# Peptides against a protein of PDB entry 2FGR: the designs that were tried, part 7

Target 1, 331 residues: chain A of PDB entry 2FGR
Amino acid sequence: SSVTLFGIVDTNVAYVNKDAAGDSRYGLGTSGASTSRLGLRGTEDLGGGLKAGFWLEGEIFGDDGNASGFNFKRRSTVSLSGNFGEVRLGRDLVPTSQKLTSYDLFSATGIGPFMGFRNWAAGQGADDNGIRANNLISYYTPNFGGFNAGFGYAFDEKQTIGTADSVGRYIGGYVAYDNGPLSASLGLAQQKTAVGGLATDRDEITLGASYNFGVAKLSGLLQQTKFKRDIGGDIKTNSYMLGASAPVGGVGEVKLQYALYDQKAIDSKAHQITLGYVHNLSKRTALYGNLAFLKNKDASTLGLQAKGVYAGGVQAGESQTGVQVGIRHAF

## One batch from the design tools (peptide; aimed at target 1 T4 R284)

Design b1_p10_2_s2 (made by RFdiffusion4, then SolubleMPNN; from b1_p10_2, 4 letters changed)
Fold by OpenDDE base, seed 1:
Structure b1_p10_2_s2 (fold): chain B 331 residues (1-331), chain A 10 residues (1-10)
Amino acid sequence: as target 1 above (331 residues)
Amino acid sequence: GSVEFYLGLP
């Protein structure tokens, strides 16, 4: 049996040139290269190839010392694993996000990540971004010659919002092929939520792929989200991402990622382009810099996620520039 | 310890 204390403290100086009022914001932000976290995990060998596990992980906010408190909302699972794969019980990344966000070269954090996993419709559920779920049971297969899969179900427990009676129910999964330099995955999910107090299905389909050429890695995502409202039209977004990363001098990594968010309900697009650099001072400590440009067209109001400084929207049709320079330390 | 990057905004 082993218990590991682990974490990341990632803190940056961040700047965005526009907020919702058109003013600049700047200060200390968090989680620019990796999400800051504190966790406990452990495993117990039960014999016969069976293992028990636990994982408790919460976010750290280094700028204010977790003034709003600490919790295990990132992950709080108990698991059994073996030759059959892994079963997890508890709040976690849903299988679709766990797999498909792996193609995001910015690790789903900071100002550069793919923002497709989003609440596009003012959904009233706590996890309407499709990233995590409460009351989740997950199963992950072993890797069979590259082929692998994950499945999940989250209980709604009769949670209601307005007239919606199944809020928080999730069903989803992925199939994948991971072999050598190639990774490819298809994910499907449905989550029950509410919009304007009315029952809504958040449907998601995501295709991801990456290839590591050694000298560089290419990665891509194609996603469609639909908030299917019982009353009113569907709120559909098509999100696209293409990224490249390359090692630099054995101690660094450069990343470039483009994303397009085609927001069908408002006939508006947003374009995101991010350049990132990570400089490894050690295996555990890195300096990093991110430069991101977000161009909103028409009615689009998307903002870069400079956590701890500004993560809100901008005025319709406005562009935003963001910068992060920080330190990441892992333990 | 091995930092497993779990991707996702909390």
Scores: peptide ipSAE 0.026, ipTM 0.488, DockQ to the pose 0.055
OpenDDE base, seeds 2, 3, 4, 5: peptide ipSAE 0.022, 0.024, 0.000, 0.024; ipTM 0.621, 0.639, 0.330, 0.622; seeds 3, 5 fail the geometry check

Design b1_p10_2_s3 (made by RFdiffusion4, then SolubleMPNN; from b1_p10_2, 4 letters changed)
Fold by OpenDDE base, seed 3:
Structure b1_p10_2_s3 (fold): chain B 331 residues (1-331), chain A 10 residues (1-10)
Amino acid sequence: as target 1 above (331 residues)
Amino acid sequence: GSVEFYLGIP
């Protein structure tokens, strides 16, 4: 048996021109190109095409040295895999986010990513952004002529918030076609949560597609999230994304991505546009820069996610500009 | 620069 130690340290200088008070924020931030992490993983060949695996991974915060502690909340799984695919037990990305975030050209990281996988309703569950789950069982199929799928179920373990029970239950999955330059997927998920101490269902449907033309890649997402509340009406958001990336000079990559967030409950839209560049100094070390513009309309208060500097909202109807310049190192 | 440790257990 073997154990591999691995990680990424990604730290940046970041700036946003507005916080919730209308003031600028700047400083040293984390995870602008890739999420900083430390992990352990390994596999064991059990014979007959069967393998056991484990994966333990936690987030690193380079700006403060993990002052709030370290945990394995990114992933903590044991698995069996073979010709049948892979079964995982433990906290992980839920199947829907694992597949559908792959169409985000900013890899769900920094100030440029698609922000549709979000807690749109002040949900009180720990994972109401639809990204990860505790107590998760996941299954991933092999690829059959391009077709593949993933399914997951997370146990609520009778967790309660206010009068809501079954909090943290997840059921979801995706179907996909991945063949050569083409990828396309449909994901469906439901989570049980609470809003204002009352039972709420977080329903999510996501369509994604990408095509790699060699000289450039195009990618898109269509998503609807709905927090179904018994009292006060549903909180629905329609999110749209279109992005393009291209290699530059054999050592770099440029990315441009647009997203629209149509927040139906407040009849307000937000527009996000991000330009990113990654410059590879080696296979494991890169310099990067991100420039993002977020325009809120009407009652929208969305903010860019400059982790380690400022990730809060802005005043209603305000625009925010963000910059990150940093170093990513993988080991 | 990942580091792999080999364990002498089955």
Scores: peptide ipSAE 0.024, ipTM 0.650, DockQ to the pose 0.107
OpenDDE base, seeds 1, 2, 4, 5: peptide ipSAE 0.015, 0.021, 0.006, 0.023; ipTM 0.474, 0.627, 0.376, 0.627; seeds 4, 5 fail the geometry check

Design b1_p10_2_s4 (made by RFdiffusion4, then SolubleMPNN; from b1_p10_2, 4 letters changed)
Fold by OpenDDE base, seed 3:
Structure b1_p10_2_s4 (fold): chain B 331 residues (1-331), chain A 10 residues (1-10)
Amino acid sequence: as target 1 above (331 residues)
Amino acid sequence: GETEFYLGEP
């Protein structure tokens, strides 16, 4: 058996030129290149190719020393693995987000990530962004000549909000082909939640693909998220992403990513473009900088996620510029 | 320690 202590401390200076009042915000933020975390994990060989595992991981907020406390909400799983793949029990990334966020060149972190995995409808469930779930059982296949898959189910445990009686139920999965420089995936998920105290289904379909040319990598995402409400009509968002990354001088990486969020319920689009650079001082320590532009049209109020400084919206139709410069250290 | 860069950062 083994037990490993691991973590990341990522802290930055961040700036956004507009908040909801049109004022600038700046200060010390967290998790600009990687999410800051503290974790414990381990494995036990049970013989015959069977292994037991555990994983406990929580977010670290370096700017305030975790003033609101510490928990294992990032992951808290026990698992069995072998030639059949892996079964996990406990809170984790849902299979769809675990696979499809891998095509985001900004690793779903900081001011540059693909923001499609979002609560688009003021859903009242704790995980209505489609990223994680409580009470989750997951299964991941081995890779068979490139083909692989993951499936998950989360129990609602009769959680109620208003008249909704199955809040937190998740069912979803992906199929993928991962072979050499090529990766491609299709993910499907449904989560039960509430909007305005009424039962709502959050349906999600996501396509992702990437190709590594050695000198550069291209990556793309296509997503539809639909909150199906019994009253008031559906809240649908179509999200698109295209990105490129390239190594620089053997010690750095440059990334450029564009995303479009077509918010159908308000007939409004938002455009995001982000330039990022990571400079590796070692395998464990890096400097980084992100520059992001978010253009909201019409009734769109999206804001960049400068965690620890400002992650709220802006006024309708306003554009926002964001900057992060920071240090990432892994241990 | 071990460098743990998570594929699936969210």
Scores: peptide ipSAE 0.028, ipTM 0.574, DockQ to the pose 0.064
OpenDDE base, seeds 1, 2, 4, 5: peptide ipSAE 0.020, 0.023, 0.017, 0.012; ipTM 0.626, 0.645, 0.548, 0.469; seeds 2, 4 fail the geometry check

Design b1_p10_3 (made by RFdiffusion4)
Pose (drawn by RFdiffusion4):
Structure b1_p10_3 (pose): chain A 331 residues (1-331), chain P 10 residues (1-10)
Amino acid sequence: as target 1 above (331 residues)
Amino acid sequence: SSTDFYFGEP
């Protein structure tokens, strides 16, 4: 049995060459290599291989001292685990995002990550990026011979927006194979939401795979996200990502990731290339740099996510360059 | 049984 207080402070200087008005922005931001967080967790041995767990974790914003107030929105769970796997109750990453975001070499944070888990259709739900859910129950199997799975159901509790009376419902899961060097997963999910006050399903299918050769690791993601309005119409986006990472000189790591976002509703594509470098001063402390280039075509207005500096859009068809340099300290 | 406390991830 144990109890742990933990966290990460990851703060950076960041710059983007354009915002929605075309002006550059620079400043002090956060979470470029890993999401800054503070949390408490524990595991209690109940005997016979059965364990009880808790986990409370919230995001830290070091640039403004959590000016909007601290919370445990990253994870707030209680659980039972054993030879049967693990059951968790509480807000957390849904199983599809928990497993599939592991294929993103930029840890789903900073200016370099895969953008597929986003609210492509301006859905009105609290979590229309498909990442986390309130009122979540999840089951995770053990890994037997490499095979493993996860399932989750989040209750809507009759949250109503317009014609949608089940906003926030999540049903989803994944199947996967993980043997150490090789990992592959297929995730499928549906969320209930509304767009412009009209009931809409958010359907998501995601495939991810990676192989760690030791000298380098190759990783990729494919995703289709479809917001399908009940009365007709859809906003569909296909997202693709391929990346590689390699250790450099003991202590160092280089990462490169290419992504494409095909936004069918506006018949427009965006392409992104991101180079990253991590230099470990210790197991707990790293300096890092990220350089990203995002090219929008046609009506696309996607922007790089320089958290704490600028994470909005850009003018249609514009290219945007971004940089983050910072320090990550885990405790 | 005993229960250990940790500051920082062990």

Design b1_p10_3_s1 (made by RFdiffusion4, then SolubleMPNN; from b1_p10_3, 6 letters changed)
Fold by OpenDDE base, seed 1:
Structure b1_p10_3_s1 (fold): chain B 331 residues (1-331), chain A 10 residues (1-10)
Amino acid sequence: as target 1 above (331 residues)
Amino acid sequence: GPVAFYLGLP
């Protein structure tokens, strides 16, 4: 048996030129290149090719020292694994987000990531961004000649919001092909939630692909998220991403990513362009910089996610520029 | 379910 303590402390100086009032925000932010975390994990060999595992992981906020406390809301799983794959019990990334966020060259954090995994409809469920779930059972297949899959179900446990009686129920999964330079995946999910106290289905479909040319990597995402309300029209967003990354001098990585968020319910688009650079001082320590531009059109109010500084929206049709410069340390 | 959503099924 082994127990490993692990973590990342990622802290930055961040700036955004506009908040909801049109004013600039700046300060010390967190998780610009990787989400800051503290975790414990371990495995036990049970013999016969069977292993038990545990994983406990919480977010670290280096700017305030976790003033709101510490928890294992990132992951709190027990698992069995073997030649059949892996079964996990407990709060985790849902299978769809776990796989499809792997195509995001900005690691689903900071001011540069694909923001498609979002609560687009003011859903009242705690995980209406489609990223994680409570009460989750997950199964992941082995990789068979490149082919792999993951499936998950989360129990609602009769959680209610307003008249909605199945809040937090998740069902979803992906199929994928991962072989050499190629990765491709299709993910489907439905989550039960509430909007305005009324039952709502959050339906999600995501396609992802990447190819590593050695000298550069290309990655892409296509997503549709649809909040189907029992009363009222559907809230649909189509999100698109295209990114490229390249190694620089054996110690650095440059990244460029574009995303489009077509918010159908308000007939409004947002465009995100991010340039990132990571400089590895070692295998564990890096310096990084991110520069992001977000252009909202019409009624769009999206903001860049400068965690610890400003992650709110802007005025309708306003553009936002964001900068992060920071240190990432892994242990 | 998610499959029904994708296929446009009820």
Scores: peptide ipSAE 0.014, ipTM 0.474, DockQ to the pose 0.013
OpenDDE base, seeds 2, 3, 4, 5: peptide ipSAE 0.008, 0.006, 0.007, 0.010; ipTM 0.413, 0.470, 0.470, 0.465

Design b1_p10_3_s2 (made by RFdiffusion4, then SolubleMPNN; from b1_p10_3, 7 letters changed)
Fold by OpenDDE base, seed 1:
Structure b1_p10_3_s2 (fold): chain B 331 residues (1-331), chain A 10 residues (1-10)
Amino acid sequence: as target 1 above (331 residues)
Amino acid sequence: GPVSFHLGLP
C-alpha cells in the first residue's frame, strides 16, 4: 500500500479596483494559479487488476493560516478501480464539473477562470455552484479509443430547506472524446435545491472542446444553467468561454481567456477577459501574474474572484479590474 | 513533488 502526502501553496498579492462600494481592495490573496491544497492519497493493489484507493484533500489559505480551520471538503473519497474504470464514494467534484472545468485554461481558480459554474439564483444549497456534492457516488469509465464517460448520483438524505425536501440530490454525467490533440465533451446535470425556501431544480448543460496545435491550445465552453423554481420564473444563464494558451521559451505559459455571462433573468451581460502568465522556476515552483477585466452591463453585478482579498460583487453596470502576482509551490 | 510513503501493512 502507498500513501502520498501532496499539496500546493499558492499565495499572491492581489488588487481589485472596485468592491461593492466602488472602493479598491488589495492585500495578500490565495489560489491565483492553482487552488492551494493539502491532501493525502493512496492505493492498494488487491490483485486481479483491482485496486482500492482513498483521497482526502482540503483547501489551504496561506494568507491567514487556515484560521477558519481545515477540512477535506475538496475531496474525501474511497474508490475501487480496475479494467471497468473507477467507482468513488464520498464528497468530490461532481462528474460534470470534473470534466468540463478541464477546458478552463485558468484551472477554475483566481481572477481569470470561467465562472459559469455558479449559484446564479441565490440557491440555498451548499453546493449550488454545481462543482461538488456531498453523499456522492461516482463512476468513471476507462478511455475506449478516446471515448470516456462519467456519472454521478448524490443522496439528499432528506435534507430540507424551507418547503424543499430533497436538497442536495444530484444526478449528472458527461460523455467525452479525448484523443491526441482533441478533447470534446457534453455534460448534463440536475441538482435539487431551494430558492427563497422553495424547491428548485438546478439544471445544467455544458459543452466543452479543446485542440492543441502544439504551438498553441484553443479551448471553449458553452453552458446553460437554469434554476427552475416551483413558484416563479426560471433563472437562466448562458455562459460562453473561449481561451488560448501558448508555451513561452520552454519555461513559461501565456494564457488569454474571454467569457460572456448572459444572465437572462435580469437581461444583463457580463464580459470577462483575462491575460495570464506562468513562469516555471522549476517543476514545482512558479511565479505567475494575472490581469483581468470584468465589464458588467445593465443590472449585472459580477465580481472577479480575488480569493483572500475580495470575491464579492460590484455595483450594477460597473466594471472591475483585477491583478494577481504570486508564487505557486507544489509538493 | 509529492512525498510518498510505502506502508508495509501485512
Scores: peptide ipSAE 0.060, ipTM 0.777, DockQ to the pose 0.107
OpenDDE base, seeds 2, 3, 4, 5: peptide ipSAE 0.054, 0.048, 0.017, 0.053; ipTM 0.759, 0.751, 0.504, 0.733; seeds 3, 5 fail the geometry check

Design b1_p10_3_s3 (made by RFdiffusion4, then SolubleMPNN; from b1_p10_3, 5 letters changed)
Fold by OpenDDE base, seed 1:
Structure b1_p10_3_s3 (fold): chain B 331 residues (1-331), chain A 10 residues (1-10)
Amino acid sequence: as target 1 above (331 residues)
Amino acid sequence: GSTEFHLGLP
């Protein structure tokens, strides 16, 4: 059997030119290039092509030394795997987010990522961003000539918020084709939640694709998130992303990503553009810089996610510029 | 069996 201790410590100096009051924020932030984490994982060969596995992973906050504590909320799974694929039990990325966030060139963290996986409707569930779930059972197929899939179900365990009685129930999955330079995926999910104490379905559909040209990679996402409230109109957001990355001098990577968030319930758009650079000092240590611009239109109040410095919104129709410069170390 | 401990590599 094996146990691997692993982690990432990613800490940066970050700046955003506007907060909710229109003031600048700056300081030491975390997770600008990769989410800082500490984890344990291991496998046991059970023979006959069957393996047991475990994975325990929590977020690290290098700016305050995890002052709010440490937990395994990133992943806490036990699994069986073999020729049939993998079954996982425990909190994890839901299959849809696990697959479809792979097209985000900014690794779903910092000021540059695709922000479509979001709680768009002030959902009261803990995971209404559609990223993770408690009480999750997941199944992942092997890759069959490029074709692969993942499915998940999370039990609500009769969790209630207000009059909603099935909060936290998730059902979802993806189908994908991953072969050579091409990746393409379709994900569908539904999560039960509450908005204003009333039962709400969070429906999500996401299409992702990427192609690696060797000299550059292109990646794209199309997503619709719809909070269907039992009382009141639907809260729908269409999110779009297009990104490119290229190696630089064998030791670096440059990234450019654009996203559009069309927030239908408020008839308002937000535009995000991010330039990123990663400089590898070694296989495990990198310097990085991110420059992001977020333009809100009309009633949109989206903010860049400068974790540890400022991750809140801005005033309606305001633009925000963000910078992160940091060190990422993996072990 | 014995458990082997490793550091994760990227």
Scores: peptide ipSAE 0.098, ipTM 0.802, DockQ to the pose 0.657
OpenDDE base, seeds 2, 3, 4, 5: peptide ipSAE 0.042, 0.058, 0.046, 0.038; ipTM 0.691, 0.744, 0.709, 0.688

Design b1_p10_3_s4 (made by RFdiffusion4, then SolubleMPNN; from b1_p10_3, 5 letters changed)
Fold by OpenDDE base, seed 5:
Structure b1_p10_3_s4 (fold): chain B 331 residues (1-331), chain A 10 residues (1-10)
Amino acid sequence: as target 1 above (331 residues)
Amino acid sequence: GSISFHLGEP
């Protein structure tokens, strides 16, 4: 049996030109290129092609030394794996987010990522962004000639908010084709939550694809999220992303990503464009810089996620510029 | 990177 200690410490200097008051924010932030983390994982060979596994992973906040504590909310799973694939028990990425966030060239991290995996409706559930779930059972198939799939169910355990029952129940999955330079996936999920103390279903459909041309990679996402409220009508957002990345000089990577968030409930769009660069000093250490522009239209109030500095919204119809420059170290 | 520990013989 083996146990592996692993982690990433990613810390940056970040700036945004507008907060909710119209003022600039700047300081030391976290997780600009990769989410900072500490984890333990291991496997045991049980014979006959069966393996047991565990994975415990928490987020690290290098700017404050985890002043709010440490937990394993990133992942806390036990698993069995073999020729049948892998079954996981415990908190994890839900299958839909695990697969479909892989098309985000900014890895769902920093000021540049695709922000479609979001709580669009002031949902009162802890995981209404559709990224992770408690009480999760997941199954992942092997890869068969490129074809693979993942499925998950999370128990609500009779969690209630207001008059809403079944809060935190998740059901979802994806089908995918991953072969050489090509990846494509379709994900479907439903999560039960509450909005204003009333039962709400968070429905999600996501299509992702990428192709690696060697000299450059293209990646795209199409997503619809719909918070179906019993009262007040649906809160629907259509999110679109297109990105490109290319290696630079054998030691660097440049990334450009555009996203559009069409917020139907407020008839308002937001446009995000991000330029990123990563410079590898070694296999484990990199410098990086991100430059992001977010243009809100009409009633849109979206803000860039400069974690540790400012991750709030802006005034309706305001634009925000963000910068991050940092160090990523993996151990 | 990673630090791997071999658990000693049971």
Scores: peptide ipSAE 0.035, ipTM 0.665, DockQ to the pose 0.106
OpenDDE base, seeds 1, 2, 3, 4: peptide ipSAE 0.033, 0.032, 0.029, 0.013; ipTM 0.701, 0.655, 0.664, 0.528

Design b1_p10_4 (made by RFdiffusion4)
Pose (drawn by RFdiffusion4):
Structure b1_p10_4 (pose): chain A 331 residues (1-331), chain P 10 residues (1-10)
Amino acid sequence: as target 1 above (331 residues)
Amino acid sequence: SSTNFYFGDP
């Protein structure tokens, strides 16, 4: 049995060459290499291989001292685990995002990550990026011979927006194979939401795979996200990502990731290339840099996510360059 | 049984 207080402070200077008005922005931001966080967790041995767990974690914003107030929105769970796997109750990553975001070499944070888990259709639900859910129950199997799975159901509790009376419902899961060097997963999910006050399903299918050769690791993601309005119409986006990472000189790591976002509703594509470097001063402390280039075509207005500096869009068809340099300290 | 407390990830 144990109790742990933990966290990460990851703060950076960041710059983007353009915002929605075309002007550059620079400043002090956060979470470029890992999401800054503070949390408490514990595991209690109940005997016979059965364990009870809790986990409370919230995001830290070091640039403004959590000016909007601290919360446990990253994870707030209680659980039972044993030889049967693990059951968790509470707000958390949904199983599809928990497993599939592990294929993103930029840890789903900073200016370099895969952007597929986003609210492509301006859905009105609290978590229309498909990442986390309120009112979540999840089951995670053990890993037997490499095979493993996860399932989740989040209750809508009759949250109503317009014609949608089940906003926030999540049903989803994944199957996967993980043997150490090789990992592959397929996730499928549906959420209930509304767009412009009209009931809409958010359907998501995601495939991810990686192989760690030791001298380098190759990783990739494919995703289709479709917001399908009940009365007709859809906003569909296909997202693709391939990346590689390698250790450099003991202590160092280089990462490169390419992504494409095909936004069918506006018949437009965006392409992104991101180079990253991590230099470890210790197991707990790292300096890092990220350089990203995002090219929008046609009506696409996607922007790089320089958290705490600028994470909005850009003018249609514009290219945007971004940089983050910072320090990550885990405790 | 005893329960250990940790500051930071052990």

Design b1_p10_4_s1 (made by RFdiffusion4, then SolubleMPNN; from b1_p10_4, 6 letters changed; failed a check: a repeat of another design)
Amino acid sequence: GPVAFYLGLP

Design b1_p10_4_s2 (made by RFdiffusion4, then SolubleMPNN; from b1_p10_4, 6 letters changed)
Fold by OpenDDE base, seed 2:
Structure b1_p10_4_s2 (fold): chain B 331 residues (1-331), chain A 10 residues (1-10)
Amino acid sequence: as target 1 above (331 residues)
Amino acid sequence: GSVEFHIGLP
């Protein structure tokens, strides 16, 4: 059996020009280009093409040395894999987020990412952003001539909040076509949660596509999230993303991404534009810079996610500018 | 690079 120790330390200087009070925030932040992590993984060959695996991964906070502690909440799985694909048991990315976040050119990290995978409704469940689940069983197919799929189910284990009795139950999956420069995917998910102590279904549909032209990559996302409440009506958000990336001088990458968040329950839009640059000093070490603009309209209060500095909202209708400059190191 | 540990089963 082999065990691999691996990780990423990503730390930045970050600035946002507005918080919820209208004041600037600045300091040392984490995870601006990649989420900082520490992990252990391994595999055992069982013969006949069957393998056992484990994966334990937690987030690292380089600014405070993990003052709130360390855990394996990023992933804690045991797996069987072979010609049939892979079955995973334990906390992980849900299949929908694992596949559909791959179209985000900012890798769901820092001030530039697509923010559609969000708790839009003040859901009281621990994972109401639709990214991960506890008590998860997942299955991933092999790639068959470009076609692939993933499916997942998470047990609620009778978790209750108020009158809701199935909080944390997830069912979802994706179908995809991945062939050469082309990728396209459709994801569907439902998660049981609570809002105001009442049972609520978080429904999600996401379309993603990308094409790599060699000289540049184009990527897009279309998403609808709907928190279906028995009382007070649905909380629906339509999210759109379009991004482009290109290699620069063989050692760099430039990224430009636009997103629109149409928040139907408050009849309000937010526009996000991010410019990013990564400079590779080696295969494992990079410098990076991100510049993001977030324009809220009407009742929208969205904030950029400058983790470790400020990740809260702003005043309704306010615009926010964010900057991150940092170092990423992988080991 | 990733450090690979070979844990010998006893």
Scores: peptide ipSAE 0.035, ipTM 0.686, DockQ to the pose 0.106
OpenDDE base, seeds 1, 3, 4, 5: peptide ipSAE 0.010, 0.033, 0.016, 0.036; ipTM 0.469, 0.685, 0.480, 0.682; seeds 1, 5 fail the geometry check

